Peptides against a protein of PDB entry 3EFO. Designs and how they scored, part 148

Target 1, 262 residues: chain A of PDB entry 3EFO
Amino acid sequence: SQLADLYKSCETDALINFFAKSAFKAVLHQPLKVIREILVNQTAHMLACYRKNCASPSAASQLILPDSMKVLPVYMNCLLKNCVLLSRPEISTDERAYQRQLVMTMGVADSQLFFYPQLLPIHTLDVKSTMLPAAVRCSESRLSEEGIFLLANGLHMFLWLGVSSPPELIQGIFNVPSFAHINTDMTLLPEVGNPYSQQLRMIMGIIQQKRPYSMKLTIVKQREQPEMVFRQFLVEDKGLYGGSSYVDFLCCVHKEICQLLN

## One batch from the design tools (peptide; made by RFdiffusion4, then SolubleMPNN)

Design b2_p18_4_s4 (from b2_p18_4, 11 letters changed)
Fold by OpenDDE base, seed 2:
Structure b2_p18_4_s4 (fold): chain B 262 residues (1-262), chain A 18 residues (1-18)
Amino acid sequence: as target 1 above (262 residues)
Amino acid sequence: VEILEEELEDHVALTFVE
């Protein structure tokens, strides 16, 4: 079952890599609006074709996705929300160019992680376990004020701390007595040496492993200004610059599919 | 939508097992 799921994921990962590179290449000679429309259209057409030719009859209100493409919409939405495809003055040309070049060189695995980050609930760590915590969906709804989360997308690594994070974990990670004492200017975790700290460092090491770039660590306190940067990586949520939430995008795609099938 | 949500949750969990 895991192999089957992995295979399905791989297909989607390959597709998103292809679409990303195609779109980012097209940016050089086509308007961003057109590129976005093409991506949405392609997504809808693919899914409509599946529904028409492969899926069993279902109510029009139901969105049926093939197993191999069930997560395509979420990745496509992430792609559409990438700064390269957004024409906002708040996004510098240099940043767009930088990310464009990065993605153009990414393999399938790297682009997968880039577009949909890994978000780990660090506060749930079992120091006696060698297993990594299960990643959660990249949405604010999955965060907790009492929690500590590690986010990584292959380029950036964030350690997000809820305002009510357990003091014992804070002390374990930072060797400080409370949330207020955490220095967010640090880019490296202190060598505290306790089991929790060691396990967290191990996890960070595993995440960094096999990634082509060294991820800079950013410590983020909830409700502080730098959190806004972190929130941009919660890709299922509504984007800062007009990008849709995953749910909204799904609705959009569904409507488009219905139109195509009429 | 709920089914998709569950599937995505499983996918996310599975994708980052390593």
Scores: peptide ipSAE 0.092, ipTM 0.706, DockQ to the pose 0.061
Fold by OpenDDE base, seed 4:
Formats: sequence, structure tokens, C-alpha cells
Structure b2_p18_4_s4 (fold): chain B 262 residues (1-262), chain A 18 residues (1-18)
Amino acid sequence: as target 1 above (262 residues)
Amino acid sequence: VEILEEELEDHVALTFVE
């Protein structure tokens, strides 16, 4: 049920906020490797404790997660893949410091969105509906070459366009005849004035209104160089700088739990 | 795994309902 899902997400959101702030504080006096290990260990311990004390006897190969923490691994993986906790030379010290400070001041709702972005399939918009489209999982597998997606994490907003995006939607949003004509240097959508454009702008406005920071819009064309930046926000995928996919991380957590219990 | 996937799908869909 929706209520059950909401309850689950609430607890997870609080936990990830706690872990994030704890970890980001720790970076000042502990090696990143140690911090990452601690986070994984803590996650595994929590889940192992549940299995040991609350779950029915089951095969060791089974991963049993409490309902309230079923989505914890995906968020934890997102945290672990944040630039603050990654030791890559490609990430500047300034960027790490900036994001660290941001997260340290974030509430639960803000950190939730920050670590797991909102990805909306806006190519499916019903101009007659006032409801936002259902968000999809942040993975390339959920994108479509024929689709247009809006991604927001509270700090950045991206409009991603597939190479085969419908020309009518492109015309509606950008007032240009084709994908090739879209100017990706723009940071604002033109006020075309048609219902689809208006609906998209409304959605963007709603998303922005709930966030404390103004999100700069980046237009991203599939297969162009700037898409690399966008893909970093597809947090369930393998990270550009060494982070694991969600699936891989889940397997890692499972193994750790088994080690704790056996 | 399928259960987790379903839960995550639902979670993502619900979390970002405006």
C-alpha cells in the first residue's frame, strides 16, 4: 500500500540523512576508505541484526530485509558514491567541500532528493493533468531514446533528450524543428506558450518551489559530451569514478550480512 | 530480488509524488 511505502521511505530517509552527516563529518579526521567501510558495515550490521533477531529461519543465501529498510541499500549506495566520499583526483577539493557543507545543513527531505534524484518521464505528460508523472528509477535502463526526462536533485536540474525524441515535443518545448536544432547552451526554456510547454514549465516550477536552492537547468542531448555529467546522477548505475551499481552493492551487502551471521 | 525491485519501484514512484 501507499501508506506502507511512505512509512518505509520515511525511516530510510532519516537514516540516510544521519549516515550522510556522520560520514561527512568524519571525512575531516578519518580516511575515506575507512568511512566507506564503516558505512557498509553499519548497514550490514543493522540488517543482520534484523535477520538474526526478527526474521524467521531461512537459508543463508536469502537476503531478508525489514520492510522499513528495504530501500536502505540503494540510498546507502548513493551516499557511498557521492563525491565527498570518493577519493578520485578528478573531483576537486572545492567540489567536495561544497557538497559536504550542503549536505551538513540538509534536512531529511532535502538529503533524500539529493542522494536519489527525481527522474520524470516528461514525454508522457498529459497536458490535461495537473499531476506529475510518476518518477522512474535513476538508471540508464529506464531512459528511452524516444523519451524526454527531467532530473532534479535539489541542486541541479537536467532536461535529457533522447536522440529519437518526438519532433512534436521538441517543437513544443524548444520551438525548433528537430533534435539537432536544440541549443544545449540555454539554461532557460523558451516560453513557447503551447500547452505542453506550459505544463513542463509548471512541473519545473513545482519542483523548484519545494527546494531551498535554485536549480540551474542544463539541457542534455543523448550521446553528446555533456550527457556524461547527467549520467552521474543515474545513481543506480555503475559510477563513473568507481562506485558500484545498486545491484552490485546489494550483493556486497548480502555477503557482508552472511559473514556476520555465519 | 524481485520483491526488492518492486518495493523500490513503488518507493520511487511514491517518494516523488507532488
Scores: peptide ipSAE 0.034, ipTM 0.684, DockQ to the pose 0.059
Fold by OpenDDE base, seed 1:
Structure b2_p18_4_s4 (fold): chain B 262 residues (1-262), chain A 18 residues (1-18)
Amino acid sequence: as target 1 above (262 residues)
Amino acid sequence: VEILEEELEDHVALTFVE
């Protein structure tokens, strides 16, 4: 009963903040491999404990997550895929040091957004509504060639445009006739002044609000080279410099849980 | 967190083929 109550009271975002700062502190004293293993083991152990003591009877092949821990694996995978915990030559020491310092000073809300970005389907905006669009999962599978998406992680902001984005939306946002005419070198949206443009700017403003850092806007066209940078923020997908997809990570965690329960 | 959780099933149960 006490254990069940503990899981009910557990806040995933707070845990991720704790794990991130703990891991990033440990980087100075322990090998990265060991730190990564500890994080995975801690995750598996927590979930195994739930399975053993709290979960309803189920098949051994099933991974059952408590409601409070439902998103723990995805955030943990994001943490594990952070450059601070990766030893790759493609990542500069300066970049690792920079991100380490950033996270070490982040509050719970900031770290949550940092590890798992907001991805908003901008093409679904209703100009007659003041309601913000619901965020979607950060995966390429949730993108559409006909869609326009805004991604933000507290440090960077991307406006991703599908190759078949509606010309009327392109005109509304950029004041150009087609996808091909969009200038991806711009870091600011033009002030077109129509309701759609105004609403998009409002959304961007809301996202920027209460963030400690000013997010630079990057315009990204689908299938162009800069899209690779954008894809790195689709954190549920397989990482460019290593790291598993969310699905693969879940499989890994499940195996670890099974081993703990045997 | 809440937004992401809403996109997931309640009491997520994934079945893996062993």
Scores: peptide ipSAE 0.017, ipTM 0.567, DockQ to the pose 0.328
Fold by OpenDDE base, seed 5:
Structure b2_p18_4_s4 (fold): chain B 262 residues (1-262), chain A 18 residues (1-18)
Amino acid sequence: as target 1 above (262 residues)
Amino acid sequence: VEILEEELEDHVALTFVE
């Protein structure tokens, strides 16, 4: 059907861009609570419509998402957890205004990366390969104390180091003997000159290449205070300011869909 | 939920391949 074709052709990235800009515009005229409710309802309605009109008969309790929209909930949750849509005293008006303006000018590709960062397991790098390592889900559950991860969202770049990250990699990246010797005040990696260092720098360059803004690098040690800032970018986890995890949000959406279909 | 988890994992892995 024509409706089925519409869902198949739907691009989640474009939708998120649209929803983000619409919501951020609405912030000036509507209460945040109302905006959040609208976004959730719109998401549920879209998915309920698909379930009703395009999906084969199935159990009512089963959540069915079209392939083109399967990632919509995770992105929507990221949008809902953005500081612009949160009414928390911990978030300054200036910060909300700043991020609002940024997103209002973002294209589809930029907003995609902004709402869902790229998280790369750097400790798995093959120095003989020119390919980027496969990105992992933005969740603490995907980190390891033995690992080193690079996170980028188009505005910020973080190099996260586990407390038990390999000394040889630390030496390769920072030219220091141990985790304790890493200076986290640095915003640039040293030019150590070994293949691993060169490859990491290359990867960082590739990530930066197609982005309109120069991403500031922050080096983060696990269990140090700045890690809390880093964790805010693990968007699938429960938000610092009360936002839901992806799983919890998905359950919420599912419940809403069921209510719409009953 | 499990299916979605797998789909998202694959999506994340593929989206940023350059």
Scores: peptide ipSAE 0.048, ipTM 0.693, DockQ to the pose 0.059

Design b2_p18_5_s1 (from b2_p18_5, 8 letters changed)
Fold by OpenDDE base, seed 4:
Structure b2_p18_5_s1 (fold): chain B 262 residues (1-262), chain A 18 residues (1-18)
Amino acid sequence: as target 1 above (262 residues)
Amino acid sequence: LKLVSSRREGDSWLYTFE
């Protein structure tokens, strides 16, 4: 059917870009609560329509998405959790205005990365490979105390180090003997010159080259205060200011769809 | 509700809750 074909051809990243810009425009004349509700409803309606008209029958306990929209909920949740759409007093007006303006000018690729960061397990780097390590899901559950991760969202870059990250990697990256010796006030990695350091720098360079803005590097040690900022970019987790986890949002969407269809 | 599984079925992706 025409409708089925439409869903097959759907570009989720484009939809998210559209929803983001629409929502951020609406912030100027609609309450945030209403905007969030609209976004959820739009998501639910799109998926309800698919379930009703395109999908094969399934149990009520199942959420059905077209393959093209399999990541729509996670991105939508990221959008909903963006500071522009949050009413928390802890978020300054300036910050909201800043991010709003940024997103309003973002292309599809930019907004995709912005809402869902790349999280790369760089502790698994193969210095002989030219390929970037496979990104992991942006959740604390994917971090390890033994790991080192690079996170980038087009605006910020974080190098997260587990408390038990390998000393040899620490030495390779920072030229210091241990985790405790890492200076987190640094915004640039030292020029150590070993293959691992060079590979990491290359990766960082590749990531940076794809983005219109220079990303400031923040070095984050696990369990130190700055890690809280980093954790806010783990978008699949619960937000600091009441945003849902990805799983919780899936549940929410599922319930909303059921309400629409029943 | 708890998400217990996810899988591809044809052109659809299924999340199962319990």
Scores: peptide ipSAE 0.605, ipTM 0.953, DockQ to the pose 0.921
Fold by OpenDDE base, seed 1:
Structure b2_p18_5_s1 (fold): chain B 262 residues (1-262), chain A 18 residues (1-18)
Amino acid sequence: as target 1 above (262 residues)
Amino acid sequence: LKLVSSRREGDSWLYTFE
């Protein structure tokens, strides 16, 4: 069917870019609450239509999405949790204005990375391989106290270190003997020159390539105060300012679809 | 509701809740 073909051809990254720009334009003349409701409603209606007209029958306890839109909910949740769409006193007007303008100028690839960062387990790097590590889901559940992770969203870059990070990796990256000796005030990695350091720098370079902005590097130690800032980029987790986790949002979408179809 | 599983089924992606 034509409708089925439409869903198959859907590009989620393009959709989220469109939704983001539409919403961020609307903030100038519509209440934030209304905008958020519209976004959720549009998401639910699109998926309800698929369930009704395109999808094979499934149980009421199941949420069914076209494969092309399997990540639409997570991106939509990220959009909903963006400071531009939140009415919190802790968020300054300047910050909202800044991020609004940034997104309004972003292409599809830029907005995709902005809303859902890359989180790379660099502690798993094979120094004999030139392959990039596979990204993991942006959630605390994917972190390890023994791990080292690189996070990038096109604007910021974080190097997160677990409290039990391997000393050999710490030495390889920072040329210091232990976790405690790492200086988190640095914005550049030292040029240690060993294969691991070189590979990490290469990865960082690749991530920075074709990005319109130079990403500032922030070193983050687990259990230190600056980690709270880093955690805000774990977008699948519950937001600090009232945003839902991805799982909770999925439940919300599921319920709304059921309401539309019943 | 609790999400218990997710999988591909044909051209669709399926989340199961309990």
Scores: peptide ipSAE 0.610, ipTM 0.954, DockQ to the pose 0.946
Fold by OpenDDE base, seed 3:
Structure b2_p18_5_s1 (fold): chain B 262 residues (1-262), chain A 18 residues (1-18)
Amino acid sequence: as target 1 above (262 residues)
Amino acid sequence: LKLVSSRREGDSWLYTFE
C-alpha cells in the first residue's frame, strides 16, 4: 500500500530535524508545555497510524514501530529533554537562546548527532584495526569503571575515565602512571606517540571530520564533580530537570497509542 | 509498565511491556 511504502521510506533523522526546528520556532509564541504535548502527540499519532494500517496484529501490551522509525522515540525523547523545551529556573534564558539558534541552523546529520551523542568505548581499541569501535547506547549502564569512553555530539567532546581504568591505557593516553595523575584541566591530549595514542587521535580526527564546529575536548574523571556535566549527555537516562528516561518514554508513547486506538 | 523485551518482527520492531 501507499501508506506502507511511506513508512518504509521514512527517514527518522529528517523527521527529528523537522520536529526540532518546528518546536524551537514555536517556542517564541507557544507555551513550552503545549509544545511538548504536541511533540508527544505527533509521535503517538504516527505510530498509531502504523499500528492500525500497516503493522501485523499484535498484543495490546506491545509497542510496534516500523523499522524506519525504530529510533524515533529515543530521538524524540532527546528533543523533549533539550533545555530549550524545559521550563526550569536552573536553565538561563541565554542558554535556551543559544541552543535554539544552534539547532535552527543544523542539517539533518548535525541535529542527529546533537540530540543523540556518539559514545565510543575506546578502551576496546584495536591498534591494528582501522575500524572505529562500535558505539554504545548513551546510558550510564553502558559505562564501566574499568572503561574509557569518548563522547561527541558535534559541539563537545568528552573523554571519560573510569576510576579503575587500566593504568597501561592511562599511560598510553596521558603519559602518566595512574588515574590520579591525570590532569582534567587539559583540553588537548599529549602527543605520546605510541600506537594506542595514535589510534585515539585518529578516531578523534574522524569524529571531527566534516563537522561544522571544532569540538572542545573535556577530560572527565569518574566520581569527580565535572562528571555531572558529562552525565547530562547520557540522554537515555533520566534527565536532571525532570525529563524521562528512554524506557519511561517508550512506556509513555505506548500508553498514548493505546489511548488513540482504544 | 515495565519493558521486558524487544525484537524485530518482519518490517516492524516490537517492544513488549508487562
Scores: peptide ipSAE 0.615, ipTM 0.954, DockQ to the pose 0.952
Fold by OpenDDE base, seed 5:
Structure b2_p18_5_s1 (fold): chain B 262 residues (1-262), chain A 18 residues (1-18)
Amino acid sequence: as target 1 above (262 residues)
Amino acid sequence: LKLVSSRREGDSWLYTFE
């Protein structure tokens, strides 16, 4: 059917870009609560329509999505948790205005990366490989005290180090003997020159490539104060300002779909 | 509701709740 073909050909990244710009435009003349409700309703209606008209029958306890929209809920949740759409006094008007303008001018690729950052386990790097490490889900549950992770969202870049990160890697990246010796005030990695350092720099270069903005590097040690800023980019977790986790949002969407179909 | 599993089924993705 035409409808089934439409869902199969759906590009989630394009939809999120559209929804983001539409919502951020609506902020100028509609209450934030209404905008958030519309976004949730639109998500639920699209998925309810799929369940009703395209999907094979499934249990009422199951949420069914077309493969093309598998990641739609996670991106939608990220959009809903963006400071532009949050009704919190802790968020300044300037910050809202800034991020609103940024997104309004973003292309599809830019907004995709902006709403869902790339999180790379660089402690798993093979210096003999030219391939980038596979990204992991943006959640604290995917971090390791023994790991080193690079996070990028097109605007910011973070290098997160676990408290038990390998001394060999610390030496390779920073040319210091231990975790305690790492200077987090630096915004540039030292040019150590060993293969691991060069590979990390190469990866950072690839991530920066073709991005409209130069991403500032922030070095983050686990359990230090700056880690709180880093954790805000773990978008699948519960937000600092009351935003839902990805799992909680899935539950919410499921309930809304059930209400529409029953 | 609690999410207990997720899997692919044909052209669809399924999340199961309890």
Scores: peptide ipSAE 0.612, ipTM 0.954, DockQ to the pose 0.950

Design b2_p18_5_s2 (from b2_p18_5, 11 letters changed)
Fold by OpenDDE base, seed 4:
Structure b2_p18_5_s2 (fold): chain B 262 residues (1-262), chain A 18 residues (1-18)
Amino acid sequence: as target 1 above (262 residues)
Amino acid sequence: LKIVSERREGDAVLIDFS
């Protein structure tokens, strides 16, 4: 069917870019609550239409996503959790204005990365491999106390270190004997020169490539205060300012779809 | 609440919740 073909050809990243810019434009003349509701409703309507007209019959308890939109909900949730769309007093007007302007100028690839960061398990690097490590989902559940992770969203870059990070990797990256010796005030990795350090730097370079902004590096130790900032970028988790987890959002969308169809 | 399963069926992804 024509609709089925449409869903197959859908570009989720383009949709998110469109929704983001539309929503951020609407902030100027509509209440934030209304904008959020519209975004959720639009998401639900698109998916409801698919379920009604394109999907094979399935249990009502199941959420059905077209393959082309399988990641639409997670990105939409990220959009909804952006400070521009949050009506929290803790968020300054300046920050909202800043991020609004940034997103309004972003291309499809930029906005995708901005809303859903890359989270790379650096501790699993094979120094002999030319391949980038596979990104993991942006959730605390994917972190490990023994791990080292690099997070980037096109604007910020974080190097997160677990409290039990391997000393050999710590030394390889920072040229210090232990986790406790890492200076989190640094914004640049030292030139250690070993293969692991070189590979990490290479990865960071690749991530920085073709990005319109230079990403400042922030070193984050697990269980230290700055980790709170880092955790804000774990977008699949529950947000600090009331944003839903990915799972909760999926549930919300599913319920909305059911309401539309039943 | 958690996702019980996520699987592909044809051109669709099915998600079950617990």
Scores: peptide ipSAE 0.359, ipTM 0.898, DockQ to the pose 0.753
Fold by OpenDDE base, seed 5:
Structure b2_p18_5_s2 (fold): chain B 262 residues (1-262), chain A 18 residues (1-18)
Amino acid sequence: as target 1 above (262 residues)
Amino acid sequence: LKIVSERREGDAVLIDFS
């Protein structure tokens, strides 16, 4: 059917870009509550339509996502949790204006990375491989105290170190003997010159390529104060200002779809 | 509600809720 073909051809990244720009334009003349409701409704309607017209019959307790839109909910949740759409006094007007303007000028690739960062397990690097490590889901549950992770969203870059990260990797990256010796005030990695350091630098370079802005590097130690900032980029978790986790949002969407189809 | 399971079936992803 024409609808089936439409869903197969759907590009979630393009949709999110559209929804983001539409919403961020609407903030100038619509209440934030209304905008958020519209976004949720649109998400539910698209998925309800798929369930009704394209999907095989399924139990009411089951959420069905077309493959092309399997990540739409997580991106939509990220959009909903953006400071531009939040009604929190802790968020300054300037910050809202800044991020609004940024997104309004972003292309599809930029907004995709902005709303859902790359989180790379650096501790799993194969120094003999030229391939980037596979990204993991942006959630605390995917972190490890024994791990080292690189996060990038097109504007910021974080290198997160677990409290039990391997000393050999710490030595390789920072040329210091232990976690405690890492200086988090640095914004540039030292040029240690070993294969691991070189590989990490190459990865960082690749991530930086074709990005309109130079990403500032922040070194983050687990359980130190700056980690709180880092955690805000774990977009599948609950937000600092009351935003839903990915799981919570899925439940919300499912309920709304059920309501539409009843 | 909470997620009970997640699986693929053809061109669709199925998420079961409890």
Scores: peptide ipSAE 0.368, ipTM 0.903, DockQ to the pose 0.909
Fold by OpenDDE base, seed 2:
Structure b2_p18_5_s2 (fold): chain B 262 residues (1-262), chain A 18 residues (1-18)
Amino acid sequence: as target 1 above (262 residues)
Amino acid sequence: LKIVSERREGDAVLIDFS
């Protein structure tokens, strides 16, 4: 059917770009609460329509997503948790204005990365391989105290170090003997010159390629105060300012769909 | 509610809640 074909051809990244720009335009003349409600409603309506008209019958306890929209909820949740759409007084007007303008000028690929960062387990790097490590889901549950992770969203780059990250990797990256010796005030990695350092720099270079902005690097130690900023980019977790986790948002979407169809 | 499982079935992804 025409409708089934439509869902098969949907591109979530394009949809998110559209929704983001529409919402960020709307903030100029609509309350944030209304905008958030509209986004949730639109998401629920699209998925309810699929369940009603395209999906095979399924249990009420199941959320059904077309394959083309399997990541729509997670991206939508990220959009809803963006500072532009948050009413918290802790967020400055300048920050809202800045991010609003950034997104308004982003292409589909840029906004995709912006809303859902790449999180790479660089402690698993094979210095003999030219392949990038597979990205993991942006959640604290995917971090490890023994790990080192690189996070990038097109604007910021973070190098997160677990408290028990291997000294040999620390030495390889920073040329210091231990976690405690890492200076988090640095914004550039030293050119140590060993294979691991070179591989990491190569990866950072690849991530930076064809991005419109030069990403500032922030070194983050686990359990130090600045880690709080980093954790805000773990977009599948609960946000600092009351944003939903991915799981909570899925439950919310499911309930909304059920309400629409009952 | 929480997610119990996630699986692919045809052109759809099914998420089970409990």
Scores: peptide ipSAE 0.367, ipTM 0.902, DockQ to the pose 0.918
Fold by OpenDDE base, seed 3:
Structure b2_p18_5_s2 (fold): chain B 262 residues (1-262), chain A 18 residues (1-18)
Amino acid sequence: as target 1 above (262 residues)
Amino acid sequence: LKIVSERREGDAVLIDFS
């Protein structure tokens, strides 16, 4: 059917870019609550239409996502949790204005990365491989105290270090003997010169390549104060300022779909 | 991101990406 073909041809990254820009434009003349409701409604309507007209019959209690839109909800939740759409006193007007303007000028690829960062387990690096490590989901549950992770969203780059990170890797990256010796005030990795260090630098270079903005590196130690900032980029978790986890959002969308189809 | 796995948790289908 024509409708089925439409869903198959859908590009979720383009949709998210469109929704983001539309919402961020609307911020200037509509209440944030209304904008958030519209975004949720639009998501639910698209998925309800699919379930009604395109999807195979299934249990009413089951959430069904078309293949082309399986990643739409997670990105939509990220959009909803962006500071531009949050009415919290803890978020400065300047920060909202800044991020709004950034997104308004972003292309499709840039906005996708911005809303859902890459989180790479670099403690698993193969120094003999030219491939990037497989990204993990942006959630605290995917971190490990023994791990080292690189996070990038096109604007910021974080190197997160677990409290039990391997000393050999710490030495390889920072040329210091232990976790405690790492200086988190540094914004550049030292030129240690070993294969692991070089591989990490290569990965960072690849991530930075073709990005319109230079990403400043922030070193983050687990359980230190700067980790609070880092955790805000774990977008699938519950937001600091009242945003839902990805799982909670899926449940919310499902309920709304059911309401639409009743 | 691409879908690599799906699992059910309650009424939601959780998707892993790569």
Scores: peptide ipSAE 0.210, ipTM 0.821, DockQ to the pose 0.103; fails the geometry check

